# Designs tried in a protein design run: peptides against a protein of PDB entry 5H65. Part 12

Target 1, 294 residues: chain A of PDB entry 5H65
Amino acid sequence: QYLERTPLCAILKQKAPQQYRIRAKLRSYKPRRLFQSVKLHCPKCHLLQEVPHEGDLDIIFQDGATKTPDVKLQNTSLYDSKIWTTKNQKGRKVAVHFVKNNGILPLSNECLLLIEGGTLSEICKLSNKFNSVIPVRSGHEDLELLDLSAPFLIQGTIHHYGCKQCSSLRSIQNLNSLVDKTSWIPSSVAEALGIVPLQYVFVMTFTLDDGTGVLEAYLMDSDKFFQIPASEVLMDDDLQKSVDMIMDMFCPPGIKIDAYPWLECFIKSYNVTNGTDNQICYQIFDTTVAEDVI

## One batch from the design tools (peptide)

Design b1_p11_2 (made by RFdiffusion4)
Fold by OpenDDE base, seed 2:
Structure b1_p11_2 (fold): chain B 294 residues (1-294), chain A 11 residues (1-11)
Amino acid sequence: as target 1 above (294 residues)
Amino acid sequence: SSFDSEEWKST
């Protein structure tokens, strides 16, 4: 969409809601740490959540690992089950359920594993070797997703999360509804299991200055702004470096703002009511800065 | 089986 460039001083005088094209310098941004800027966003209820830390996941999976897999739920038409007992003092039992495609086990690179009783370390190892992993537990009549506080699906280094508020979990047998039991598309898996998938998003606040005025603009973006997926950045050092380079380019440390490059972007204004106070806020939208990277 | 299911223990 074409918009004429508007100076910040003019924007600051106008009522919301409106859309603008601006050219400004990035005076500062928050948070400074990339890990703090990546959140999980629900497209339905719009809640923002923190990405669970490794320690959080350890606790969840450790708790799950204390429970013995139900023998009655093993070896169904949907999956073949294998049980391992650990050699540690606890004698922990781990069940791995290999999901079949039309009654046949697929190749390892196409196979979905349902893991019951695995630790985070074990699950991560499996996810790196096999196509997909779902942490599960024994329910009353079927396997169930372990916990929405943990990933409902792990594919390599990508952790897919679901919204606790919006999801109505269904049992694992609902995976039968999937025609393709080899690719395991996250959205399809989520739909089958009654999960509303969360979206990884970059959440930042930019202080923009064009010499005529200063305003703060909110950024919530999954993959457009940096042309880097928020879902991948936490697990990829190169992507992290790229984001850091982009931010350093627009907001170089130790240099005066006069030397900063210009950032062209779109912002929209909107009204926020906090009690009796009406505030106009701004959000960056439909903007890609990667094109400006030298 | 198209693969050895026991392989996961070696990971």
Scores: peptide ipSAE 0.023, ipTM 0.687, DockQ to the pose 0.023
Fold by OpenDDE base, seed 5:
Structure b1_p11_2 (fold): chain B 294 residues (1-294), chain A 11 residues (1-11)
Amino acid sequence: as target 1 above (294 residues)
Amino acid sequence: SSFDSEEWKST
C-alpha cells in the first residue's frame, strides 16, 4: 500500500480513524525489558494475557502428575502407549502415547507424543528429541488436553497456547480427522481439538518525534516488525539480542535524539472513550523496521 | 530420567 508521508503535527490535528505514513525518530519506548513486551493475543476475543512462566507450568504439570493414567485408554488405533514408573516421587506413573500415521509410527522428528503425568522437565526433554508433544490427561472416555493454562502443543522450544475464553475443547481422538499425521501444524492440531490458538505478540508503546510533533503509537506485532517471531524470542538468546540490538539502534542510550535514525512506518488513528472523555490513539501497522530504516 | 529414548527404536 502507498500513502503520502504526513508530518506528525498535521496528524495530531485530524479526527480518527485515519491511516498515515510517517517518518519519525523513536524518542523512547515502553516497556524497556523485552520479556515484558511479549504477550499472548487471541485473534477472536482480542484478549491479551501474559506468557506463563516456568513456575506456572511446573505447578500445572505437577498437579497433572498426581493422576494415574487410565489403562483402558492406552494403545488405541491412533497411538501406541508406553508407561514408565519413576523410581522416586512415590512411583509416579508417566504415560507416553506415540501417535501413528495410518497405523504406522513415523520418524521420531515427525512423531507426535501425548504425555500424561510428565513434569515440565520431562516434557521439555521429550520435545527436544520428538518435535511435537501434547500434554494430556485421562478423560472419561478418551484422552483430553491437560490444561489450556499450559501449552496444548510443544514443538522444540516453542510453546503453543490456546484461548480459554474462545476454545471448546474436544477429545484427543479428534486428531483422527487429520489426514497427515506427520507435520503436526499447530493450527491444524488446534482446529481438531477445538482450540482457538493464541498468537505471540510484541506489545510496545513508541514515542515518536519527527521534529514537528510528538506522538505515542501502540505496537502489537507477531513477526513482521522485527522480522523475528515473538513465539521464538523468549527461548532464544540470539533472537533476544537481535531485538535488543534493533531497539538500541533506533533508540540508543546516552545519545542525543538528533543522532537517532529515522523510522518510516504506518500508523492508524482510532477513537477511545474513557467515560465522558474521548481520546484519539495511534497504532503501528504493516511495518518492518529492517525495510524502513532511513 | 523417567524415559528411555531408545524405546522408540523398538516400536
Scores: peptide ipSAE 0.034, ipTM 0.714, DockQ to the pose 0.022
Fold by OpenDDE base, seed 3:
Structure b1_p11_2 (fold): chain B 294 residues (1-294), chain A 11 residues (1-11)
Amino acid sequence: as target 1 above (294 residues)
Amino acid sequence: SSFDSEEWKST
């Protein structure tokens, strides 16, 4: 991995693909707002998606709540079911299915809940009290995942999403394939349900300047660059503050670039074709800012 | 629109 440092002016003259080690100042970056830089990335088809907003989820769960849970699908060998009827004028029914481990209900902190007809608020409340929550709906013969536009799994404040393009959803009874029905590892749940999990990533464009040249480099990183998981940052004010502090350190507002710290990082060049135009682009890789500050 | 989780437990 060790590379000799190359000035940007030299890099800009070279063909792609190549890998470089650089030392440059972060002149600017986009987007400026952290919430705009967090995306969902499919490791299979590589599609980037926006993280759904609360309003988006509200709509999905409201729609799901219009459906009545199928009594025939309640209380199976996999789960015990409880029905809640809201006290509102409509008397909305919410089914909560408590997944059992070998026929026995686990402790609440290890229990997976399947929620049918819950609102976002209700689901979030339950996810804070129980280990895991999956929004579901009544299918023809089994419970099914509600919608891949919503999280397929919620654990505390972490929302796990799946790729609509790459996933081939299987019914809830496929959770039986999991030997351990207490830990509920997201990847295992995804595999059982035929879901290709999406990865939270920071997506940013850095304008780098080392005094010899200016180069735009693309950053797509899940947890290495900031040493902060992209999956957690949106739900944690302290983590957000930390990222902001890091960015302010490298690109301090109101200060001239000559006073900026040097950023050491690795970049790779690659070719991008857009119609008849061929462009060389650059991406940051294998870089941790906490370790590469000089 | 929503329910109290504690109330849910009692149901």
Scores: peptide ipSAE 0.033, ipTM 0.729, DockQ to the pose 0.028
Fold by OpenDDE base, seed 1:
Structure b1_p11_2 (fold): chain B 294 residues (1-294), chain A 11 residues (1-11)
Amino acid sequence: as target 1 above (294 residues)
Amino acid sequence: SSFDSEEWKST
């Protein structure tokens, strides 16, 4: 549906909910640091959470590395297992399970590895070589996902996370339900293991000014606004630079707002109630900045 | 095999 452009001063006087097309300048935005704007979002419970830092993952995997792999769970119809003993750390045992496709080991670039007892560094090295790694632990009767506080799947440099609230974890043998054991699509892996995947999103607050009024608009977007995936930006310097460049274009430092470019976007208003206090808030939607610069 | 033990030890 086509929407006529509405000045901010008019919008600020109207009741919610409504949708608007606006033309405004980006006076300011928060957070200023890109890494602070990237969050994980659950599509079911709608919880927003921080992306775990490397230090957080180190702790989880270090703890996991203190556990000894269960010999009874090695070499099943689903996977072949190899065990390594480190020379340091009192001979830490690391198990790597190579998932088979119909009883045959696939090529390395198509092979899913289940790693038990690996450190973050070791896991990352393996993911770079094999492109698909799941951190696991020995359960009572089967291998199980190590911890939803860590990635359930690492592919190259991308960490895939699951929602602790919404997931009902199933054991590793449930990967047998996958017809194709070579592509390892994250959503398919998640479904097999009872995981609700979290989505990477950009979360920002924009202060918009069109000369008639000023309002704050909330942005939660995965890949439309910047045309850059939030899931890839943290691990890609070029993508980070691109986002920074876009933000600097709309909100250049050291320049007066009069010289800022105009941003065309869609915003929707909605009501927020806190006790007796009612507030109207605004959210950006269906907007791509690369196409909406005037 | 898909993964060499010596390669792993060198990591």
Scores: peptide ipSAE 0.023, ipTM 0.701, DockQ to the pose 0.025

Design b1_p11_2_s1 (made by RFdiffusion4, then SolubleMPNN; from b1_p11_2, 6 letters changed)
Fold by OpenDDE base, seed 4:
Order: sequence, then C-alpha cells, then structure tokens
Structure b1_p11_2_s1 (fold): chain B 294 residues (1-294), chain A 11 residues (1-11)
Amino acid sequence: as target 1 above (294 residues)
Amino acid sequence: SRFDREAWRNE
C-alpha cells in the first residue's frame, strides 16, 4: 500500500482511525532496558504476559520433582521410558520418555523427550541434545503437561509457552494424532495438546519527532521491525547486541537529536476511551528498520 | 547490557 509522507503536525490534527507514512527521529523510547520489551502475547485473548524468569521456572520444576513418576504410565506405544534415581536430593526419581515414530526410536535430533521430575538444569541439558523437550507429570490415566506457567515445549534455547486462559489441556497420548513425529512443529504440538501458543513480541513506546510535532507510537512486533525474532533474542547474545546497536543508532547516546538519523515508518491511529476521555493513539505497523540500517 | 535480565532482581 502506497502512502504519501505526512508530517506529524498534520497527523496530530486528524481523527482516527487512519494510516500514515512518516519520517521522524526517534527522540526516545521505553523501556530503556530492552529485555523488558520482550513479552508474550496471546493471539486469542490478546493478553500480554511477562516471560518467566529462571527463578520462576526453578520453582515450578522443583515442585514437579516432588512427585514420583507413575510406573503404570511408562513404556507405551507412544514412548519408551527410562528412570533415574539421583544420588543426591533425597533420591529423586527422574523419568525420561522417548517419543517413538511409528514404534521406532528416532534420532536424537528428531526425538521428543517427555521429562518427568527433572530440574531446569537437567531439562536444559537435554534440550541441547534432543529435538524437543516437554515437561510432564503423571496424571490419572496418562502423562500430562506439567504446568502452563512453564514452557510446554523447549527446542534448544527456545521456550514455547501457552496461554492459561485460552488453553484446554489434553493428555500426552494426543500426540498420537501427529503423523510426523520427527519435526515437532510447535503449533502442531500445541494443537494436539489443546494449547493456545503465546507469541513472543517486542513491546515498546517510541517518541517520534519530525520537527513539526511530537507523538508517541506503540510498537508490538514479533520479528519484522528488527528482523530479529523476539522468541530468540533473550537467549542469544548476538541478537541482543544487534538490537542494542539498532537502538543506539536511532538514539545515539551523548548527542543531540539534531544529529539523529531519520526513521521512516508506518503508523496507524486508533481511538481509545478512558472513562469520559477519548484519546487518539498511534501504533507502528509494517515497518522494518533493519532494511534502512543494515 | 540492556538485555541483562538479572537487573530485575535489583529492583
């Protein structure tokens, strides 16, 4: 869609909703601590959630480890089970279930592990060796997802989360519905288990100034704006550095705004009602800064 | 780093 460039002063006078193409300088942004910009977004209920911290996950997995794996649920047609007893931690039982593909154990890089009673550290170690890991617990009739407050699927360093509000969990045997038990596509796993997957997004507020006016624009984007996946940035130092560099480029520290580069982007206006007050807000959309910078 | 997630513990 072609849009002519509109000065901010003109935009500020117009009613919403409308779409604009602008050229402005990024005077400032929030949050300054960029890790705080990464959130989880539900595509169904649209709630934003914080990405759990390591400490939060530790607690969840510690709680899960207090339960003993049910022997009756081991070694099904879907998976082969192996149990370890830890030398410490009061002889904690850890069960690892290797999901089979048509009755055959796949290669490690294709294999999904179901972990019961594992610590975060143990889970992370396994996630580096196998395709995917699902933290589980023994249910009444089947293995079940441990907790939606923890990842339902871990692939390498990527933690996939589900929406507590929108999900209706199903037991692990529902993975049988997947014809291909080697690729373990997160959306497919989620569907099989009744999970509405959350999306990683960058959430930021930009203060834009083109010399004619100043406005704040909201950014919620998963991978387009920075051309960096929000789902990977928290666990990748190089990606973090890239985002830092991009933001420093548009908002260079220690210099005046007159020397800032120009940012071209699309914004859309929309109405927000706060009690009796009607406000016009702005959101950045369909914008990639990396193309202009890199 | 602005991505230092340990900073929240100090808040």
Scores: peptide ipSAE 0.044, ipTM 0.705, DockQ to the pose 0.563; fails the geometry check
Fold by OpenDDE base, seed 5:
Structure b1_p11_2_s1 (fold): chain B 294 residues (1-294), chain A 11 residues (1-11)
Amino acid sequence: as target 1 above (294 residues)
Amino acid sequence: SRFDREAWRNE
């Protein structure tokens, strides 16, 4: 994609929609805290949601752990089941179902676990040893996903969420439709279970200044802008530090804007109508930050 | 089995 550079003063007086290439300094940005910028976005209904906090998940899994696993749903052609009774917490029943590939148990790094009655701590421990974990509950005729307010799939430290509005949940036996039961691609799992997966996105507002004018540009990006996945940043200290370093580089604290580096990016304008008021807004798109663009 | 199914309970 090629566009000629346009000064902000020229952009500010033009009608929308249009696309521009700009070179500007990042005067300021919001939110300032990284955890506040990471959201969940539905690609179908476009709803933005907050990423659930650990405390929220604890409540969901604690509630799920009050339910007793149905013995009739254990040990199917799809999975082998093991049940434990905890010594603490009033003898809580926990069922772990090991999903088989064509009747054969795969290696731990290829194995999907279905956990029924597990706590967040237990689920996290399992996710570090096995390929994937799905929190489930006993339904009427089959195991079912526990709750879309919690992850439908956990892989290592990555929590995959689904849209409550757009999803039409199907029972666990629908995983049989997957020919390969070793890779556990999140999109394939979602499709089999009738889930519309949510996308992790960075949501930020940049105030851009090129000396000719100032405008605010909206950023919604999953992995292109920082070249860091929004889906991984919340659970990785090194990635968090990297994002912080990038933002500090473009908008260094305690330094005058005259010394700020230049940011080259693409922005698109669009019309927003609020009643009788019409305004033009701007969004950053197809942009990757790098040292060579300074 | 290909892995220790009880290992997670010992943690």
Scores: peptide ipSAE 0.020, ipTM 0.611, DockQ to the pose 0.024; fails the geometry check
Fold by OpenDDE base, seed 2:
Structure b1_p11_2_s1 (fold): chain B 294 residues (1-294), chain A 11 residues (1-11)
Amino acid sequence: as target 1 above (294 residues)
Amino acid sequence: SRFDREAWRNE
């Protein structure tokens, strides 16, 4: 979009909502710990959630592993089941259900696994060998998604999460509605299972200064700003380094702001009611900084 | 760990 550049001092005097093109320096940003900027966002209820930590997932899957797979739900037209018992003192049973495509077991790189009773470690190992993994549990009449606090779908290193508030879970047999049982598109899987998928987003607050004024701008972006997917950054060391490098470039430590590079971006103002007070806030939109860095 | 956020923080 085309907008004339507006100084911050002028913007600060105007009513919302409006859109602006600005040129400013990044005085500071929050959070400084960039991994904390990665959140999960629901496109329907707009709730922001924390990405679960490994420890959180461990607990969820350990709890799931205490449940015994229901024999009655094994080996259906949709999937073939394999069961093994661990050698540990607990002797827990783990069920892996291999989803078939029209009654035929697909290749590993096209195969969806439903795992029941697996630990995080075991699930991760399987996700490296097969196309996708869904953690499940035995329901009354069918397999069901284990827990929306854990990923509903794992593809390699990508963990897909669903919104607890907006989702109305359906049983695993609803995967039958998918004609193509080889690609396992996350959105299709989510739709079949009644899941509203959450979106990975970078959530940050920028303090911008152009010499005429200072304002704080909110950033919520999935992949445009850094040209790095928020969905991948937590699992990729190189991407993390790239984000760090970008932020260090715009806000270099130990250097005065006068030497900072200029950031060109779009911001929009909007009204926010905070109790009895009405305030104007700002959000960065439709901005890519990676092009300026590279 | 693939979930080691501490490593990122300390870079």
Scores: peptide ipSAE 0.012, ipTM 0.604, DockQ to the pose 0.145; fails the geometry check
Fold by OpenDDE base, seed 3:
Structure b1_p11_2_s1 (fold): chain B 294 residues (1-294), chain A 11 residues (1-11)
Amino acid sequence: as target 1 above (294 residues)
Amino acid sequence: SRFDREAWRNE
């Protein structure tokens, strides 16, 4: 796409919707705490929601750990089951179900685990040794996903979440429909289980100033703007540092805006109606800034 | 901690 540069003062006078190419300085941005910029977005209903905190997950998994795995649901054609009993006062039972590929247990790096009664710590440890982990519970006739408030799939350090509004959950035996039971593609797992996957996105508001005018632009981007996946940044200190460096470059602390670098980006205008109030808003799109980092 | 988001702040 090619657009001529348009000054902000001219943009502010025009009707929406339109697309623009701009050159402006990033005066400020929100949120300042960058971890708060990472959200979950549903591609279907477009709801934005917070990424669950560790404390939230702890509660969910602790509750799940109080439930006893159903013996009749163990060792099916889909999975082999192993049960552990903790030595604590409660005698917590943990069930791990190893999903088989064509009746054969795959290698650890290709193996999906279904876990009943595991703590967050235990699940995380297992996710580092095996391909994937799904927290589950015993249903009436089959294993079921534990809770959509928790990840439906954990792969290494990546937590995959589903939309509660758009998902229609199916039992775990629906994983049988997957031809390939070694790669465990999140979208395929989600489809089999009736889950609409949520997308990690950076959500920010930029205040842009080109000397002719000031404009607030909305950023919702998964991996293009920073060239860093929003899905990985919360679990990776190096990626966090990279994002910090990028933002510090465009908004250096303790320096006046006159010395800020110029940001070239694309923005689109759109109309927002709230009752009788009609407002024009702006969104950044198709923009990458990572290349500007020295 | 992987979930320690409090450390990820822009000064």
Scores: peptide ipSAE 0.009, ipTM 0.554, DockQ to the pose 0.152; fails the geometry check

Design b1_p11_2_s2 (made by RFdiffusion4, then SolubleMPNN; from b1_p11_2, 6 letters changed)
Fold by OpenDDE base, seed 4:
Structure b1_p11_2_s2 (fold): chain B 294 residues (1-294), chain A 11 residues (1-11)
Amino acid sequence: as target 1 above (294 residues)
Amino acid sequence: SRFDREAWRAE
């Protein structure tokens, strides 16, 4: 667990893989626009992908709204259904399915909604009132998840995404396998529906300088480095401000690097082969900036 | 807007 502090000049001379404890200044970082650092990561196939934009979701939900809810799939033992006809948009049909717990409709804060034909705006409104929302469509024999390009589960402002590569989707009735239909734990929902959930991560490149050498280190972290969940930061202005403040503290604009604070980090080296070129890369791990400031 | 990412840490 304990590592002696090693200067960057010494690290740069050593072969990989190794682990180091360092003390360095953050000369610069990428991306500068911090929202671009937030990615989705699959724990199984390790694919990194962008968090979908609002416009992307609008298209998906608009397409879903062109399909009429199947009356045969309404009001099952799992859920009670209600249908609305919109005033605008040519009388669009919207189906909301209220998932029951042992045949009983739960309280709003415990209730999962299945939404069929809803817009992003409508879904967001409902997610603020109910525990969870799943965008769905009418399948052949059951309701099914609408699209893995959109969230499979929305809880408040948190959008949960699944990996298209690793998921094998199952129909909505598989939610019956959940004993507790009030908590709606994302991992449990994902498991029931055959989804491999993606993880929100901060992905950044730090240029570190301790006066003896300069080193680029890769950061991929979900909640440890900033002590802020990557899953929440895109939807929370206060959390965004906090991340900005942290980065400005370590890399203040308009100030010379000599006045920068020192950052203590753990980094690990690893080999990367690019054709005939062998390159050593570095990744930050097990580091919390709030605790590593001297 | 919750989806206004461009406002976060503009260069």
Scores: peptide ipSAE 0.016, ipTM 0.572, DockQ to the pose 0.170
Fold by OpenDDE base, seed 5:
Order: sequence, then C-alpha cells, then structure tokens
Structure b1_p11_2_s2 (fold): chain B 294 residues (1-294), chain A 11 residues (1-11)
Amino acid sequence: as target 1 above (294 residues)
Amino acid sequence: SRFDREAWRAE
C-alpha cells in the first residue's frame, strides 16, 4: 500500500472517509497504564470485553470445584481419566482426562488435558507440562466446557477465550471430529466446540502532532503495530518491557515534544453521527512501528 | 505473578 504523505492540517479539513499516510509525533497516549490497553474483541459481533482478572477466574474455578465429577463420563474412547482427591479439609475431587489420538496417549507436549474441578493454580501448573488444557464440567451425557467466562483453552501461558454472544457450545465428544489430535490448533478446537474465539487486541488512543495540526487516532491491533501479540503480553514480562520501551521511545517522559522521534503510520478517517452532530474520527491501520524503532 | 496485570506499568 502506497500513499503520499499528507500533513495533519490538510487532513483536518477533508471529508471522511479517506486513507492517509502521515508522519507525526506521538504527543501523548491513553491509557498510560498499558495493561489496560489489552482487550478481547469478537470478530463477529465486534464487542469489546475486558480480559478476566485472576480473581475472576479463581471464583469460576472454585465454583466448578464444588461439583463432583460424574463417574459415568470417565474413560471413553476419546480420553483416559484419572481422579485425585485433595488432602485439604474439603476433600475436593479433581478429574484429569487425557485425550487420546486414535486410542493412543500422545506425548505430553502433544497431549490435551480436560480438567474437571481444578483450581486456577492447578490448571496453570498442568499447562506448563502439557500441550493444552480445557476446563470442563460433567454434563448430562458428556463433558462440557466449564464456562466461557474462563478460557476454553490454555496453552502454556496463553489463555484463549470465546464469545458468549456468538458461541453455541457443543459437548467435548465433538473433538472427535479433529483428525489430528496432537497439534490442538485453537481455531480448530473452537470450531469443534462451537466457539467463536475472541481476539486479543491493543486498544489505545494516540494524540498525534506534526507541527501543522493535532488529531486523535484510535488504535485497535492484535500483533501488527508492535509486532508483539496482545495474546501473550499480559503473561510475559519481556514482552511487556518491549511494549514499554516502544512507547517510551515515541513518547519519552520528561522530554519536550520537539525532541520526540517521528512516527510514520497510516490513518483512516470515518464519520460518527451523534444525534444531529457529525464528527470525523481517525483510526490507525496497517502500521508497524517496530520498523521505525530500528 | 505474571498474571498480576496491575504490576505492568502501574502509575
């Protein structure tokens, strides 16, 4: 994509919608607390959701842990089951179902676990040893996904979430439709279970200034802008530091804007109507800043 | 904990 560079003063005078290439300084950005920029976005209904906090997940899994696994649903052709009874005063029962590939247990790095009654801590520990973990509960005739308010799939430190509005959940046995039961591609798992996966996105507002004018531009991006996946940043200190460094580079604290580096990016204008008032807004698109940092 | 998002760029 090629566009001639347009000064902000000219852009501010033009009607929407249009696409522009700009060169501007990042005067400021919101939110300043960058963890608040990470959201979940549904590609179908376009709802934006907050990423659940650890405390929220604790409650969900604690509730799930109060229910006893159904013995009738253990040890099927799809999975082998192992039951643990915790040594705490409650004697909580935890069921771990090891999904088989054509009747054979795969290696740990290829194995999907279905966990019934596990705590967040226990699930996280298992996700570090096995390929994937799905929190489940005993349904009427089959295991079912525990709750879409929690991850439907955990791979390492990555939590995959589904849209409550767009998903029509199917039972666990639908994983049988997957020919390869070793790779556990999140989109394939989601499709088998009737889940519309949510996308991690960075959501930010940039105030851009090129000396001719100032405008605010909206940023919603998964991995292109920073070349860092929004899906991994919350659980990775190194990625967090990288994002911090990028933002500090373009908008260094305690320094005057005259010394700020130039940011080259693409923005598109669009119309927003509020009653009788028409407003032109701007959104950053198809932009990678990592190239400018190097 | 890495899950503690409040520690990331908390101001």
Scores: peptide ipSAE 0.018, ipTM 0.590, DockQ to the pose 0.185
Fold by OpenDDE base, seed 1:
Structure b1_p11_2_s2 (fold): chain B 294 residues (1-294), chain A 11 residues (1-11)
Amino acid sequence: as target 1 above (294 residues)
Amino acid sequence: SRFDREAWRAE
């Protein structure tokens, strides 16, 4: 994987596709508001979408909470059900279904909960006590995933999302296909339920300058560049601070570019056709900058 | 901490 370092001026003259090793300064980057760089990416259709905001989730779960759990779907061979009625005026009913392993309730740290009619706050509280939580609703003959606009699986502070376009949802009883009903691997759960999991990614545009030339490079990375998982950064202040520190190091505010540190990275060129226009674009790949900071 | 992007936005 060794490549000789190439100056940007030389790269800018070459045809695509090619791979390069470069040494350049980060003149600027977008978006400046780094939380906006975190996106969800589908590995199948390659669509990029925004991570839902807390407010968006509130609406989804509030709507779900207006639905009454179907008593006919409670207490199956797969799960034991417990129902709570809220003390508010509406008397909202919340159903929690404890998934069993071979007919036996597992320990809390191994237990998957199916929540029907719960608010975001209630779901989050339960996700802190149990292994995993899936928000569900009563379907025709079985429990079903509530909404792919919300997480299909919550593990602690990690929200797992699925692609609406590529997923073909199956009912909850399909979890029976899982031999191990204690670890609850997200990919296994997704497969059982017909979900194509989305991937958290950092999406950024870097303007790179090595003194010989300037080019823009696209960054789409899940956990390599910062050595920080994009899936965790939105829920962790320390990780956010780390990303900020890394970006501030390479692109320090209030300082002239001549004093910026050098960034070594790999970029690849590729052709993009927009109508009659042919453009060469660049993408950062196989690059880790955290080693220079940590 | 939950949905820390709110704090991140404030910075």
Scores: peptide ipSAE 0.018, ipTM 0.583, DockQ to the pose 0.194
Fold by OpenDDE base, seed 3:
Structure b1_p11_2_s2 (fold): chain B 294 residues (1-294), chain A 11 residues (1-11)
Amino acid sequence: as target 1 above (294 residues)
Amino acid sequence: SRFDREAWRAE
């Protein structure tokens, strides 16, 4: 789409909703601590929630580790099971279920593991050796997903989360509905298990200034704005550095705004009603800034 | 730790 460039002073006088192309400087942004910008968004109920911290996951998996795997749920047509007993005084039992493809164990890089009683550390180690890991627990008649507060699927360093509000969990045997049991596409796994997958997004507020006016614009974007996936940034130092470099480029610390580079951007206005109060808000859309740094 | 978010863009 083509839009003529509109000065902010003109935009601030117009009714919503409208779309604009602007050229402005990034005076400031929030949150300043960029790790706080990464959120989980539900595409159905649109709830935003925090990405669980390592400590949160530790607690969940520690609690799961107190449960004993049910022997009657081991070694089904779907998976082969192996049990480990820790050498500590507690004697923790860990069950790993290797999901089969047509009755055959696939290669490690194609294999999905279901884990009972594993710690976060153990799960992470396994996720580096196998295609995917699902934390599970023993249900009454089948294995079940452990907890939607934890990832339902871990692939390498990527943690996939589901929406508690919108999901209607189904038991693990529903993975049988997947024809391809080697690629383990997150959306397919989610569908089989009744999970509405959450989307990683960058959530930020930009204060934009073009010399004619100042407005705040909301940013919610998964991978277009930075050309960096929000789903990977928390676990990748290089990607974090890249985001930092981009933000430092547009909003460099220690120098005056007059020296800031210009940012080309699309914004849309929309109405927000809070009781009797009606205000116009702005959101950044269809904008990529990574090219400006290259 | 890669999960240590506190170090990313610390104030």
Scores: peptide ipSAE 0.017, ipTM 0.588, DockQ to the pose 0.194

